# Peptides against a protein of PDB entry 1MQS: the designs that were tried, part 32

Target 1, 223 residues: chain A of PDB entry 1MQS
Amino acid sequence: ILKMLFLNKDLNNNDNITTITDDIFNQQEIIWKVLILDIKSTATISSVLRVNDLLKAGITVHSLIKQDRSPLPDVPAIYFVSPTKENIDIIVNDLKSDKYSEFYINFTSSLPRNLLEDLAQQVSITGKSDKIKQVYDQYLDFIVTEPELFSLEISNAYLTLNDPKTTEEEITGLCANIADGLFNTVLTINSIPIIRAAKGGPAEIIAEKLGTKLRDFVINTNS

## One batch from the design tools (peptide; made by RFdiffusion4, then SolubleMPNN)

Design b1_p12_4_s3 (from b1_p12_4, 9 letters changed)
Fold by OpenDDE base, seed 3:
Formats: C-alpha cells, structure tokens, sequence
Structure b1_p12_4_s3 (fold): chain B 223 residues (1-223), chain A 12 residues (1-12)
C-alpha cells in the first residue's frame, strides 16, 4: 500500500512504516495527490492506514470512484480499484474530461486480459495515453482484521460450500476465487507458505489450486 | 524468506 501511495517507487525495505513516512514527509517535497477508491479498496485501505497516514503520503483528497468528483486538472490521481469494466469505463471518462493531470492506475487484483485490451483500446481512442503514467496489479484484494488475521471478504462462502444444492461448478469456481485471494495475500507477504488442508473436500481443491499458482509463479520469476 | 505457515482457516 505505501509503495503505491509513493507512485510505486522503491522504498528502502529495512525501515519501519512510521520511519519511512516520517523521513519522506521531512526530507522530500510532498507531491499532493488525489486517491480514488471503490467500496472494496476503501475497506482494504481503512484496515491498515489512518487518515493521518494518507496525509503523510501526500494524499490531499480521497473519494469513491462512483461519486461525483470535482475536476483537479493540475493534481495527479492514484486509482486503487477493483479490476472491473465499470471502473475502467469511469477512469477512461475521467481521462477524456481531463479530470486530473496524471493517472496512476492500481488494480486490487490481476486485471484480466480482455479488460486490459478494453482499457488499452479505449485509452488509444482518447489520444491521451501520455497522461497514464502507470498501470499495476497490486494483489491487495483482502482486509486485515488483526495483526495475524485477514479476510478475503467472500460473502456466503461457508454456506455455498456446505449447501447440498450448490453445483460442482459453483464449488469449483468458489475454490478458484479463494485460491486467487490466498495467492494475492502470499505475494503481498512475500513469503512462501506451507500449505496444509484436510483431504476429500473444498480445502484440498483450494490447496491444490494455490499450490499450482505458487509453482507457476516461482518458475516464471526464476526464468 | 521467513516461512509463514498458512494453516487453512477453512476447517470445514
């Protein structure tokens, strides 16, 4: 999160969050930015940062992407939003209207290829691609509830996995979504987990899917 | 890298 608020610049990894924010606040010219969120990303940010931490990161204003927002054509914007067509269409409309000076786009999870192609096509039509400075997948589609506890915020997951009326396709789809959320969490922690699951149920399916994603990621990063 | 044990919180 803090790396994103500092426009994905490398922060020295050895400093505590408080020392990083205080040193940057005291030593660097604060670039004031707008932070644009959706409902999900608002919950993610609010779980780990306070309003004062956002201010120290140079966030002057934060707002919901779907709210009516006043133009600030001389101010750079950080978008931190879910990878949805609706959010992409709003970002492109904000680009068309010159709502901000620069656009730093961060998705809460991996942007699907079809949506990346849609974003690229729409941006190309505007002729304003130079205003988009960054597009990143942040892998932050979870909420921190306690220092050692997080939630994927998947509604009715327990009911869906235990309802005898749920189809195998729905169970498999939900297990894939859980494995994606866990994968994103592992990438954020930057540590390879030991996976343990009970045999013969959804837990095993999740463990296998997660294990496959982690192996594929390690192979692709070492190549 | 510190190995973190993710015990499946999904005790189904």
Amino acid sequence: as target 1 above (223 residues)
Amino acid sequence: MKKVTIESMFTL
Scores: peptide ipSAE 0.000, ipTM 0.376, DockQ to the pose 0.026
Fold by OpenDDE base, seed 2:
Structure b1_p12_4_s3 (fold): chain B 223 residues (1-223), chain A 12 residues (1-12)
Amino acid sequence: as target 1 above (223 residues)
Amino acid sequence: MKKVTIESMFTL
């Protein structure tokens, strides 16, 4: 999160959020920015940062992507939003209207190829691609509940996985979503997990899906 | 790289 708020610049400090923000606040010229969020990313940010931490990161205003936002043509914008067609269309509309000076686009999870192609196509049509400074997948699709505890905020997951009426397709789909959330968390922690799951049922499905994603990621990063 | 153990909560 902080790295993103500092425009994905390298932060050399392994210290707590407060020390990092204080050190950066004292050592660097603060670039004032707008932070654009959706409902999900708002919960993610709010779980780990206070309003004062956002201010120290140079965030003057934060707003929901779907809210009416006044143009600030001289101010750079950080988008941190879910990878959806709706969010892409809003970002492109903001680009078309010159709502901000620069666009730093961050998705909470991996942007699907079709949506990346759609974003690229729409941006190309605007003739304003030079205003898009960054596009990143942040892998931050979870809420931190405690320093060493996180939630994927998947409603009714336990019920769905244990209801005898739930279809195999629904179980498999939910297990995929859980594996995606766990994958995002693992990437954020920057650690290789040892996965232990019981044989049979949702636990094994999640473990296999997560294991596959991690293997694919390691292969693609070492190539 | 730190080794993290992910234990399935579905096994409890």
Scores: peptide ipSAE 0.028, ipTM 0.527, DockQ to the pose 0.026
Fold by OpenDDE base, seed 1:
Structure b1_p12_4_s3 (fold): chain B 223 residues (1-223), chain A 12 residues (1-12)
Amino acid sequence: as target 1 above (223 residues)
Amino acid sequence: MKKVTIESMFTL
């Protein structure tokens, strides 16, 4: 998160958020920025950062992407939002209207190829591609509830997985979504887990899907 | 290497 707020620049590996923000605040010219969030990313940010931490990162204003936002044509914007068609269309509309000086786009999870192609096409049509400074997949689609505990914020997951009326397709779909969230969490922690699950249920399906994603990722990053 | 037990996540 902090790395993203500092425009994905390398931060010195100090374990303390306060020390990192204070050191940067004291040593560098603060680039004042707007932070644009959705509902999910707001929960993610709020779980780990205080308003004062955002201020120390140079965030003067934070707003929901769907809210009416006043133009700040001389101010750079950080978008940290879910990879959806709706969010892409809003970002492109903000670009068309010159709402901000620069656009730093960060998705909470991997942007699907079709949406990346759509973003690229729409941006190209605007003739303002030079204002897009970066596009990143952040893999931050979870909240931190306690120092050693996180949530994927999947409503009724337990009920759905244990309801005898739930179809195999619904179970498999939900297990895929859970595996995606766990994958994002593992990448953020930057540690390969030992995965253990019971046999013959949703836990095994999740473990297999997650294991496949991790193997594929390791193969693709070492290539 | 952190141990992730998926079963424990559903009991929380």
Scores: peptide ipSAE 0.024, ipTM 0.517, DockQ to the pose 0.024
Fold by OpenDDE base, seed 5:
Structure b1_p12_4_s3 (fold): chain B 223 residues (1-223), chain A 12 residues (1-12)
Amino acid sequence: as target 1 above (223 residues)
Amino acid sequence: MKKVTIESMFTL
């Protein structure tokens, strides 16, 4: 999160910012900017940062992406939003309208290829691609509930996984979503876990899916 | 490496 708020610049030589200290804020050039969130990313940010931390990061204004937002054509904007078609369309409309000076786009999770292609196509049509300074997948699609506890905010997950009426397809789909959330969390903590699951049932499915994603990621990062 | 036990997610 802080790295994103500092426009994904390398925060000084300690890649291990485990603690928000005033030193982190003092060492960075404060660029005043707008932070644009969706409901989900608002919960993510609010779980770990206070308004004062946002201010220290140079966030002067924060707003929901779907809210009416006044143009600030001289101010850079950070988008931190879910990778959805709707959010892409809004970002592109904001780009078309010169709503901000610069666009720093951050998705809460991996942007699907089709949506990346759509974003690229729409941006190309605007002729304003130079205003998009970065596009990042942040893998921040979870809420920190405690220092060592997070939530994927998947409603009724326990019920769905344990209801005898739930179809195998629904279970498999939910297990995939959980594995995606866990994958995002693992990438964020920058530590590959040892995965253990009981044999049989949703736990194994999640473990296998997550394990596959992690293997694929490691292979692709080392290649 | 942190140990993640997926089983613990379903016992809550």
Scores: peptide ipSAE 0.025, ipTM 0.524, DockQ to the pose 0.024

Design b1_p12_4_s4 (from b1_p12_4, 9 letters changed)
Fold by OpenDDE base, seed 4:
Structure b1_p12_4_s4 (fold): chain B 223 residues (1-223), chain A 12 residues (1-12)
Amino acid sequence: as target 1 above (223 residues)
Amino acid sequence: MKEITISSMYSL
């Protein structure tokens, strides 16, 4: 969640929430943002963070997505909401009205392909796609561990997975390659992990493929 | 037990 509040930048601290927020608050120029929530995500945020934590993360105001909100055209907005058609329509309407300067969209679970396409189509019609800076699938149950980033060195993976014009076949193929890479990585660490993925997107496809590979491997090794 | 979380980022 904190990572999301800092626009999904890598936070290098193994420290508790308070230490992280204090360090960032003291060392970096704070980017003031609006946080837009729904009922579900409000419960999630409230379970993990306090109002003071939001303030330290640069959240100047937080609101429900369905409530009437005043325009803040010079302020970037973080959306953390359920991946629903209703929420997408509201976000697009906010974009149309230039309600905020920038849009950082985080869905509480995987955004289904059809909804992603709908979002992309509606955004395209507005001519304001440049204002949408990020679209993420988030997980409600996250343990903020220091992100260990590694690369599978797959060229154009980002573009392929994020281009609305990419076919399901291309996505599935790429997901298979990613799953293979992850499988190899898992074998290297000599541990069978629990795999978590949001439902309804490439992450789920990768998780299913990886899970199948790991199960097959375990069966074959025990045999 | 290790955990792997797979998440997606999109660009429009």
Scores: peptide ipSAE 0.092, ipTM 0.657, DockQ to the pose 0.101; fails the geometry check
Fold by OpenDDE base, seed 1:
Structure b1_p12_4_s4 (fold): chain B 223 residues (1-223), chain A 12 residues (1-12)
Amino acid sequence: as target 1 above (223 residues)
Amino acid sequence: MKEITISSMYSL
């Protein structure tokens, strides 16, 4: 998250900034910028950073993407939002209207190829692709509740998975969502874990899906 | 090496 707030620049020889220290902020050139969030990413940011941390990172204003926002044509903007068609359309509209000077786009999770193509197509039509400085998948779709505890904020997950009336398709779908969240979380730890799960239930399904995602990721990163 | 154990548990 801090790396994102500093426009994904190298924040020192240690790529793994795991601890927020005053030294991190003092060593970086502060560029004043706007942070644009959605409901999910707001919860993520709030779970990790304090308001003063945002200020130290040069965030002058933070707003919701769906909120009416005043144009600041001389100020760069960081978007940290869910990878949805709606958010892409809003970003493109902001680009068309020259709402900000530069656009640093960060998605909370992996942007599907179809949406990436849509973004690229819409941006090309505007003729303002030069204003888009970055597009990143941050894989930060979780909430840190305690230093060693996190939540995927999936409502009624336990009830759904244990209700005898829940269909296999519904269970499989929910397990996929959980696996996606776990995948994102694992990537932030910068270590490939051993996955253990009980057999014969949702835990096994999640473990298999997560394992597949991690293997695929390793293969794609090493190629 | 890190380990992740996936389990179903509900706490009131």
Scores: peptide ipSAE 0.082, ipTM 0.682, DockQ to the pose 0.022
Fold by OpenDDE base, seed 5:
Structure b1_p12_4_s4 (fold): chain B 223 residues (1-223), chain A 12 residues (1-12)
Amino acid sequence: as target 1 above (223 residues)
Amino acid sequence: MKEITISSMYSL
């Protein structure tokens, strides 16, 4: 997250958030930015950072993407939002309106190719592609509750997985969502974990899906 | 090497 707030520059500090922000704040000229969030990413950010941390990261204003936001044409904007068509359309609209000087787009999870293509197409039509400085998949679709605990914020997951009335398709779908969340979480960890799961249940399904995603990721990154 | 164990546990 901090990396994102610093425009995805490499942060060499393994220190705590405070130390990192203090060091950066003291050593570098602060680039003041606007942070645009959605409800989900707000929860993510809030779970990790405090308002003061945002300020130290140069975030002067943070707003919801769906809110009416005042133009700040001289201020760069960081978008940290879910990879949805709606958000893309809003970003493009903001681009069209020259709402900000620069656009640093960060999606909370992987942007599907179709949406990426849509984004690219819409941006190309605007003729303002030069204002889009970055597009990242941050894989930060989770909430950190404790240093060693996180939540995917999937409501009623346990109930759904254990309700006899739940269809296999629903279970599979939910397992996929969980796997996606876990995948995103794992990617924030600079290591590929060994996945263990009990056989014969949702855990196995999740593990398999997650394993596949990780393998695919490794293959694609090493290729 | 980190390990992730996926289990169906419910904690109230």
Scores: peptide ipSAE 0.084, ipTM 0.685, DockQ to the pose 0.023
Fold by OpenDDE base, seed 3:
Structure b1_p12_4_s4 (fold): chain B 223 residues (1-223), chain A 12 residues (1-12)
Amino acid sequence: as target 1 above (223 residues)
Amino acid sequence: MKEITISSMYSL
């Protein structure tokens, strides 16, 4: 959650929320943002953070997505909402009206492909896609440090996964290629990792394929 | 035991 509030930048691994917010607050200039929530995400935020924690994270205002909100065209917005058609339509309307300067969209759970396609289509029609800086499924609770970052050098992977014209077969094929790349990478580490992935999207497909490959490899090596 | 997390980041 804190990572999301800091625009999904890497944070120091500390279990103490207060320490994290204090350290960040003292070390760098805070980007002031608006936080847009729904009923479900409000409960999530309230269970973990205090109002003071939000302020230290640079949240000036928090509001419900269905509430009438005043335009703040010079202020970036963080959305943390359920992946629903209704919320997507509201976000698009906010985009159309230039309600905020930048849009950082975080869904509380996996965004189904059909809704992603709908979002992409509507955004493309507005001509304001440049204002959308991020779209995340917040199952991503991992910190990728630079030393741990690598590329599989798969061309147009992002476009393929996000193009509404891409077929299920093409997506599945791409996921298989990614899984193969990850499998090869894992073999170089000489350790079998635990695989985690968000449900209901390409990540799950990749995880399943990778898991199968690793299991098969272990069985064949021990035989 | 090492862990890997597979996550999707979307671009519109």
Scores: peptide ipSAE 0.081, ipTM 0.636, DockQ to the pose 0.075; fails the geometry check

Design b1_p12_5_s1 (from b1_p12_5, 7 letters changed)
Fold by OpenDDE base, seed 3:
Structure b1_p12_5_s1 (fold): chain B 223 residues (1-223), chain A 12 residues (1-12)
Amino acid sequence: as target 1 above (223 residues)
Amino acid sequence: APKDLTQELKSL
């Protein structure tokens, strides 16, 4: 998330969110931006960042994508929204109306090919593709249900793990995917967790994989 | 991890 707020620049420090924002604030000229959210991404941002963190990242104002927003033609905008046809149409309308100076588009999850093609077609028609500076997807591998609880929402995970017909290889693969999702969550929050898992089941496998990923990451970033 | 689609979008 912080990477997104800094226009997807590389953040090299394993420090907590406060340290990262302080370092950037002190070292670089702040680029002031507008942050456009939807209901889902608002929950995500609120769970990870404080209002002061947004300000330190150069976010002057944040608004919902479906709300009427005043034009700020001299200000770059960061979109962090769900990959839906509705949101794409709104972004394109904002582009047509020159609502902002630059568009940094970040979809919360994977953008389907058909929607990518639709976006491309609509942007092409506007003749303003140069204002689209970045398009990213797959930012979130998890859904925030509450500030202290996250769900990866992997399709049929429970069924797969509890089906006696599921092979060990399939279980191992699923556990690896879950561990990857959790790892990405940890990186997003920028805090190394204490891992607790029940013994003798998939949770232990996941915990072990996650632990390994975290150790490897720490070693590689401190070297 | 986030995937950069910028070039892909502009190539379509």
Scores: peptide ipSAE 0.564, ipTM 0.951, DockQ to the pose 0.491
Fold by OpenDDE base, seed 4:
Structure b1_p12_5_s1 (fold): chain B 223 residues (1-223), chain A 12 residues (1-12)
Amino acid sequence: as target 1 above (223 residues)
Amino acid sequence: APKDLTQELKSL
């Protein structure tokens, strides 16, 4: 999330959120930005960041994408929203209206090809593609439904893991994907969890994989 | 991990 707020620049992951924000705030010129969210991303941001963290990241104001927003034509905007047709249309409308100076678009999950093409087409029609500085997707491997509660939203994960026809390789692969999602979640939250998993099943496999990833990360970052 | 689609978008 912080990476997004700093326009997807590489950040030193060894530092906690506070250290990162403090270092950037103190050492670099802050680029003031507007943050546009939706309901889902608002929950995510609220769960991970404090208002002061946003300010330290140069976020002057944050608003919901569906809200009427005042034009800030000299201010760059960060969109952190779900990859939906509705959100794309709003972004394009904002682009058409010169709502902001620059557009940094970060979709919370994978952007389907058809929506990417739709976005591209609409942007092309505006003639203002130069204002779109970044487009990222899959920024989150998880969806926050409630504070401190999230889901990876892996389709049919439970069914796949519990289907007797599922191969060991498929289970292993899925567990790896889940572990990756959890790992990314940990990195996003910037907090190393205590891992608890049921023994004797996929959850244990996931826990082991996640543990390994975390250990490797700690070793690599301290090295 | 986040995927950069910027160039892909501009190429369409």
Scores: peptide ipSAE 0.562, ipTM 0.952, DockQ to the pose 0.486
Fold by OpenDDE base, seed 2:
Structure b1_p12_5_s1 (fold): chain B 223 residues (1-223), chain A 12 residues (1-12)
Amino acid sequence: as target 1 above (223 residues)
Amino acid sequence: APKDLTQELKSL
């Protein structure tokens, strides 16, 4: 998230959020930006960052994408929103209206190819593709449903893991994907969990994989 | 990890 707020520049991830923001705040001239969110991304941001963190990252104003927003043609905008047709249409409309000086678009999850093509087509028609500075997707591998409650939203995970027709290879693959998502979640929230899992099932496999990833990460970051 | 689609977008 902080990386996004600093226009996807490389950040030293070994430091606390506060340390990172303080260091950047003290070392570089702050580029003031507008942050545009949706309901889902608002929940995510609110769970991880404080208002003071946003300010230190140069976020002057944050607003919902569906809200009426005043034009700030001299201010760059960061979009952090779900990859939906509706949000794409709004972004393109904002582009058409010259609402902001630059557009840094970050989708919370994977952008389907058809939507990417739609975005590209609409942007090309505007003739303002030069204002699109960045487009990222898959920014978050998890959804915040409640404070400190996270879901990877892997489709049919329970059914797949419990279907007798599912192969061991498929189970192993799914467990690996879940472990990867959890690992990314841990890194995103900057909190190393105590792992608890039921024994004798996929949960144990996931826990072991996650534990290994975390151990490796800690070793590598401390080296 | 975030995936950069900027160049892909501009190439379409």
Scores: peptide ipSAE 0.580, ipTM 0.953, DockQ to the pose 0.492
Fold by OpenDDE base, seed 1:
Structure b1_p12_5_s1 (fold): chain B 223 residues (1-223), chain A 12 residues (1-12)
Amino acid sequence: as target 1 above (223 residues)
Amino acid sequence: APKDLTQELKSL
């Protein structure tokens, strides 16, 4: 994911996300970019990255691909979205309209051959293939299998968690609310889950809060 | 691991 945010440059994987972002931020001129996400990729980004990581990576604004977005013809765009016909059509429309200066396209999973061919055909028709600088797929090797947990309006929450304008206090509060929702779900299912969360982001905060709630509950019910 | 499809796309 960090590699994507730095336009797929080679990064030294031996360092923590924070160290990598700090080093790049201090040593190189920041290229300001727009990050375009969908619901799935928003959840992924929010689980792995801190709010400040996006800023340090040069992400000035982020938006959902289906949202109305203002033209920024002098700004490069990073797409990190699911490989769907709908998303491809939107990307091509953005290309046709010269919405951004450069297009860095990263699909969350494998791009099917038929969709690759469709993208290629549409791009060819535009005559603007030179603006497409990169196309990658298979960024995510994991599938979030429980869409019902995302029904807690987590999509909007995760967008907020990745908004650079969101304060740490707001993030903490929102994570607490999410943890409460998850805790209630656990109680409803009547099964203690194995909690797995990426470190250094909102997911860790949620996991910690949920873990504490579960521990407190177990102690209080056994007492 | 992410796969680079840039050249493949431009060759299509």
Scores: peptide ipSAE 0.586, ipTM 0.951, DockQ to the pose 0.369

Design b1_p12_5_s2 (from b1_p12_5, 6 letters changed)
Fold by OpenDDE base, seed 4:
Structure b1_p12_5_s2 (fold): chain B 223 residues (1-223), chain A 12 residues (1-12)
Amino acid sequence: as target 1 above (223 residues)
Amino acid sequence: APKDLTEELKKI
């Protein structure tokens, strides 16, 4: 999340969100931005960040994507929203109307190819593609209800993993998605977990995948 | 991990 709020710049791996925000706040000129959310991403942000954290990240205003928003043509916008046709259409409308100076788009989950193409097509028609500075997906597909409790909100995950008709490939794919979500969560909270999983099932697969991702990340960041 | 689609979008 913090990386997104800082326009996906590399953040120094300092121990705490507060330290990161403080360091950035002290070392760099704050770029004031608008944060555009949906219901899902609002829950995510609210669970991880405090209002003060948003301020330290240069978020001057945050709003729901479906809300009527005043134009701020000189202010860059960060979108952190679900990858839906509706949200894409709204973003494009905001682009058309020059609602913001720059658009940093972060989708909460994977953006399907068809939606990417739709976005691209609509953007091309506007002639304002230059205002789109970033597009990211798979950013944070989790909802934190409490600091110690969160959900990836993967539809039918339990059913899929426990259905005997589910193929090994489907299980592996789903486990990879879960591991990715957990990995993103770990990066967001800036805390390396002790992974515990039941043996002999999907949980072990997820744990292994997550462990690998974490190890690779640590190695790559320390090298 | 987040995937950067910026260039991909522009190529489309």
Scores: peptide ipSAE 0.504, ipTM 0.939, DockQ to the pose 0.540
Fold by OpenDDE base, seed 5:
Parts: sequence; C-alpha cells; structure tokens
Structure b1_p12_5_s2 (fold): chain B 223 residues (1-223), chain A 12 residues (1-12)
Amino acid sequence: as target 1 above (223 residues)
Amino acid sequence: APKDLTEELKKI
C-alpha cells in the first residue's frame, strides 16, 4: 500500500511505516496527491494506515470513487479500487473531465483481460493516454475482514488441499501461491509475523515457503 | 505482488 501511495516507487521496506514515511518525508519533496478509493479499498486502507500515514505519504484528500469529487486538475490522483467496469468507466470519465493532472491506477485485484482492453479502448478514445502514468493490478492478495483477520480469497483452496486426487505438484503450487499472498500481506501491513502452522500438512509447507520469502526479503533489504 | 500493466495498456 505504501508503495502505491508513493507512486509504486521502490521503497526500503526495512522500516516500519513511520520510518518509511519519515525517511521519504525528509529526503524527498512530498508529492501531494488525491487518493480515490472504493468501499473495499477503504476498509483495507483503514486497517493498515492511519490518517497521519496518509498525510505523510502526501495524500491530501481521499474520497470514494462513486462520490462527486471536485476537480483538482493540478493534482495527481491515485486510484485504489476494485477492477470493475463501473470503476473503469468512472476513471475514464474523470480522465475525460481532466479532473486530475495525472492518473495512477491501482486495482485491488487482478484486472481481467476484457476490462483491460475496455480501459485501453476508452482511454484511447479520450486522446489523453499520456495522463495515465501507471496501471497496476493484483495489488491486494488479501481481503481484510477485520483488523485481526484477513482472507486470501483463494477459491476452493480447502477443497483442493484436501482432495485426494490433487497431486503433490498441485498442492505445492497452491501452497506457493498462498505463501506469496501471505508474503504480500506481510509487506502490506509492514509487520513481520510470527508464523504458526500445523505440522504435517499444507500449512507447514506454506509456513516454510513464507518463512523463506520473509528471510530472503529481510536479507536482501538489509544488504 | 502488484503487477504493472502500464505498458500493456499502452500497447492495446
């Protein structure tokens, strides 16, 4: 999330949110931005960041995508929204209206190809593609349901992991995907967890993979 | 990890 707020620049993730924001605040000129959210992303942001964190990231105003928003033609906008046709249409409309100076679009989950094509087509029609500075998807591999609970929302994960017909390779692959999601979650919340998993099953595999990823990350960031 | 689609979008 912080990466997004800093326009997907590489951040030294070795530090807590406060340290990162302080370092950036102290080292770089703050680019003031508008943050545009939906209900889902609002919940995510609220679970991870404080208002002060947003301010330190240069977020001056945040609003819901479906709300009427005042034009800020000299201000770059960060969209952090679900990859839906509705949201795409709104973004394009905002683009058409020159509502913001630059558009940094971050979809919370995977953007389907058809929607990517739709976005591309609509943007092309506007003739303002130059204002689209970034488009990212799969930003969140998890959904925050409550402060202490989240889900990766992997379809049929339990069934797949417990189906006797599932191959070890498939299990390993799924475990890797889960570990990736968890890793991204950890990075998002900027807190290194204590990993606890049941032994002798997929959970252990996941825990091991996640642990490795975290260790590698820590080593690589501290090196 | 977030996936950069910027170039892909511009190629369409």
Scores: peptide ipSAE 0.559, ipTM 0.949, DockQ to the pose 0.490
Fold by OpenDDE base, seed 2:
Structure b1_p12_5_s2 (fold): chain B 223 residues (1-223), chain A 12 residues (1-12)
Amino acid sequence: as target 1 above (223 residues)
Amino acid sequence: APKDLTEELKKI
């Protein structure tokens, strides 16, 4: 994944994500990029990378491929999406519209030959093949058993919530922050969850707060 | 491992 975010350049794989991103951030001028995802790849990215990691990789904006996206004709785009006809058509439409300056396409799994040929044909018709800088497939070499699993990566959350010295106010504040993070994740994946939480602890507080946020959002958007 | 299809795409 990090390799993709750095346009498939060779990275020193021996270090943790933070070290790699820090080293690159310090050594090279950051090329700001847009990251285009689908639901599946969003889950993958969220399980592996933190928001700060994306920023350090030069990702200024990330969006879903099916969402309306503003044109950024001077900004290179990284696509990390499933190898589907639908996604190919969207990418080609983005190419036709000059939505981005350069296109780095990374398919999450193997791209079938027929879809590769379809992509090639459509790109050829546009006359803009020069803007396609990379096409990769089979990027995910691991099985995501829970594709909707993600971490907020809040430092010491478990310790804080389980420390008997933590005040009720601190717990409430942390639970609110967690609920905010979950809410943002829900919006990112564009799916309203069924909330399940253990009773009698912080998880219940978080669930309640998240539920309220979601209800308020639904009411405000349908209005 | 990720496969580079860039050149293959351009040859089609």
Scores: peptide ipSAE 0.548, ipTM 0.945, DockQ to the pose 0.335
Fold by OpenDDE base, seed 3:
Structure b1_p12_5_s2 (fold): chain B 223 residues (1-223), chain A 12 residues (1-12)
Amino acid sequence: as target 1 above (223 residues)
Amino acid sequence: APKDLTEELKKI
């Protein structure tokens, strides 16, 4: 998330979000930006960042994509929204109306090919493709439901893990995917967790894999 | 991890 707020630049890994924002604030000129959200991404941002963190990242204003927004033609905008036809149409309309100076688009999940093509076609028609500076997808590997609870939205994970017909290889693969999602979550919140898992099942496998990934990451980052 | 689609978009 912080990476997105800093226009997807590589950030030095510190254990604390506040330390990262302070370091960047002290080292670089702040680029003031508008942050455009939807309901889902608002929940995500609110769970990870404080208002002060947004300000330190140069976010002057944040608004919902479906709300009427005043033009700020001299201000760059960061979109962090779901990959839907509706949101794409709104972004394109904002582009047509010169709502902002630059567009940094970050989709919360994978953008389907058909929607990418639709976006490309509509942007092409506007003649303002130069204002589209970035397009990213798959930004969130999880959905935040509560500040203390989130889901990785892995299809049929419970069924797969509990089906006696599932092979050990399939279980191992799924556990690896879950561990990757959790790892990305840890990186997003910039906090190394204490891992707790039930023994003797998939949770333990996931915990071990996650622990290994975290250790490797810490070693590689400190080297 | 986030995937950069910027170049992909411009190629369409």
Scores: peptide ipSAE 0.534, ipTM 0.945, DockQ to the pose 0.485

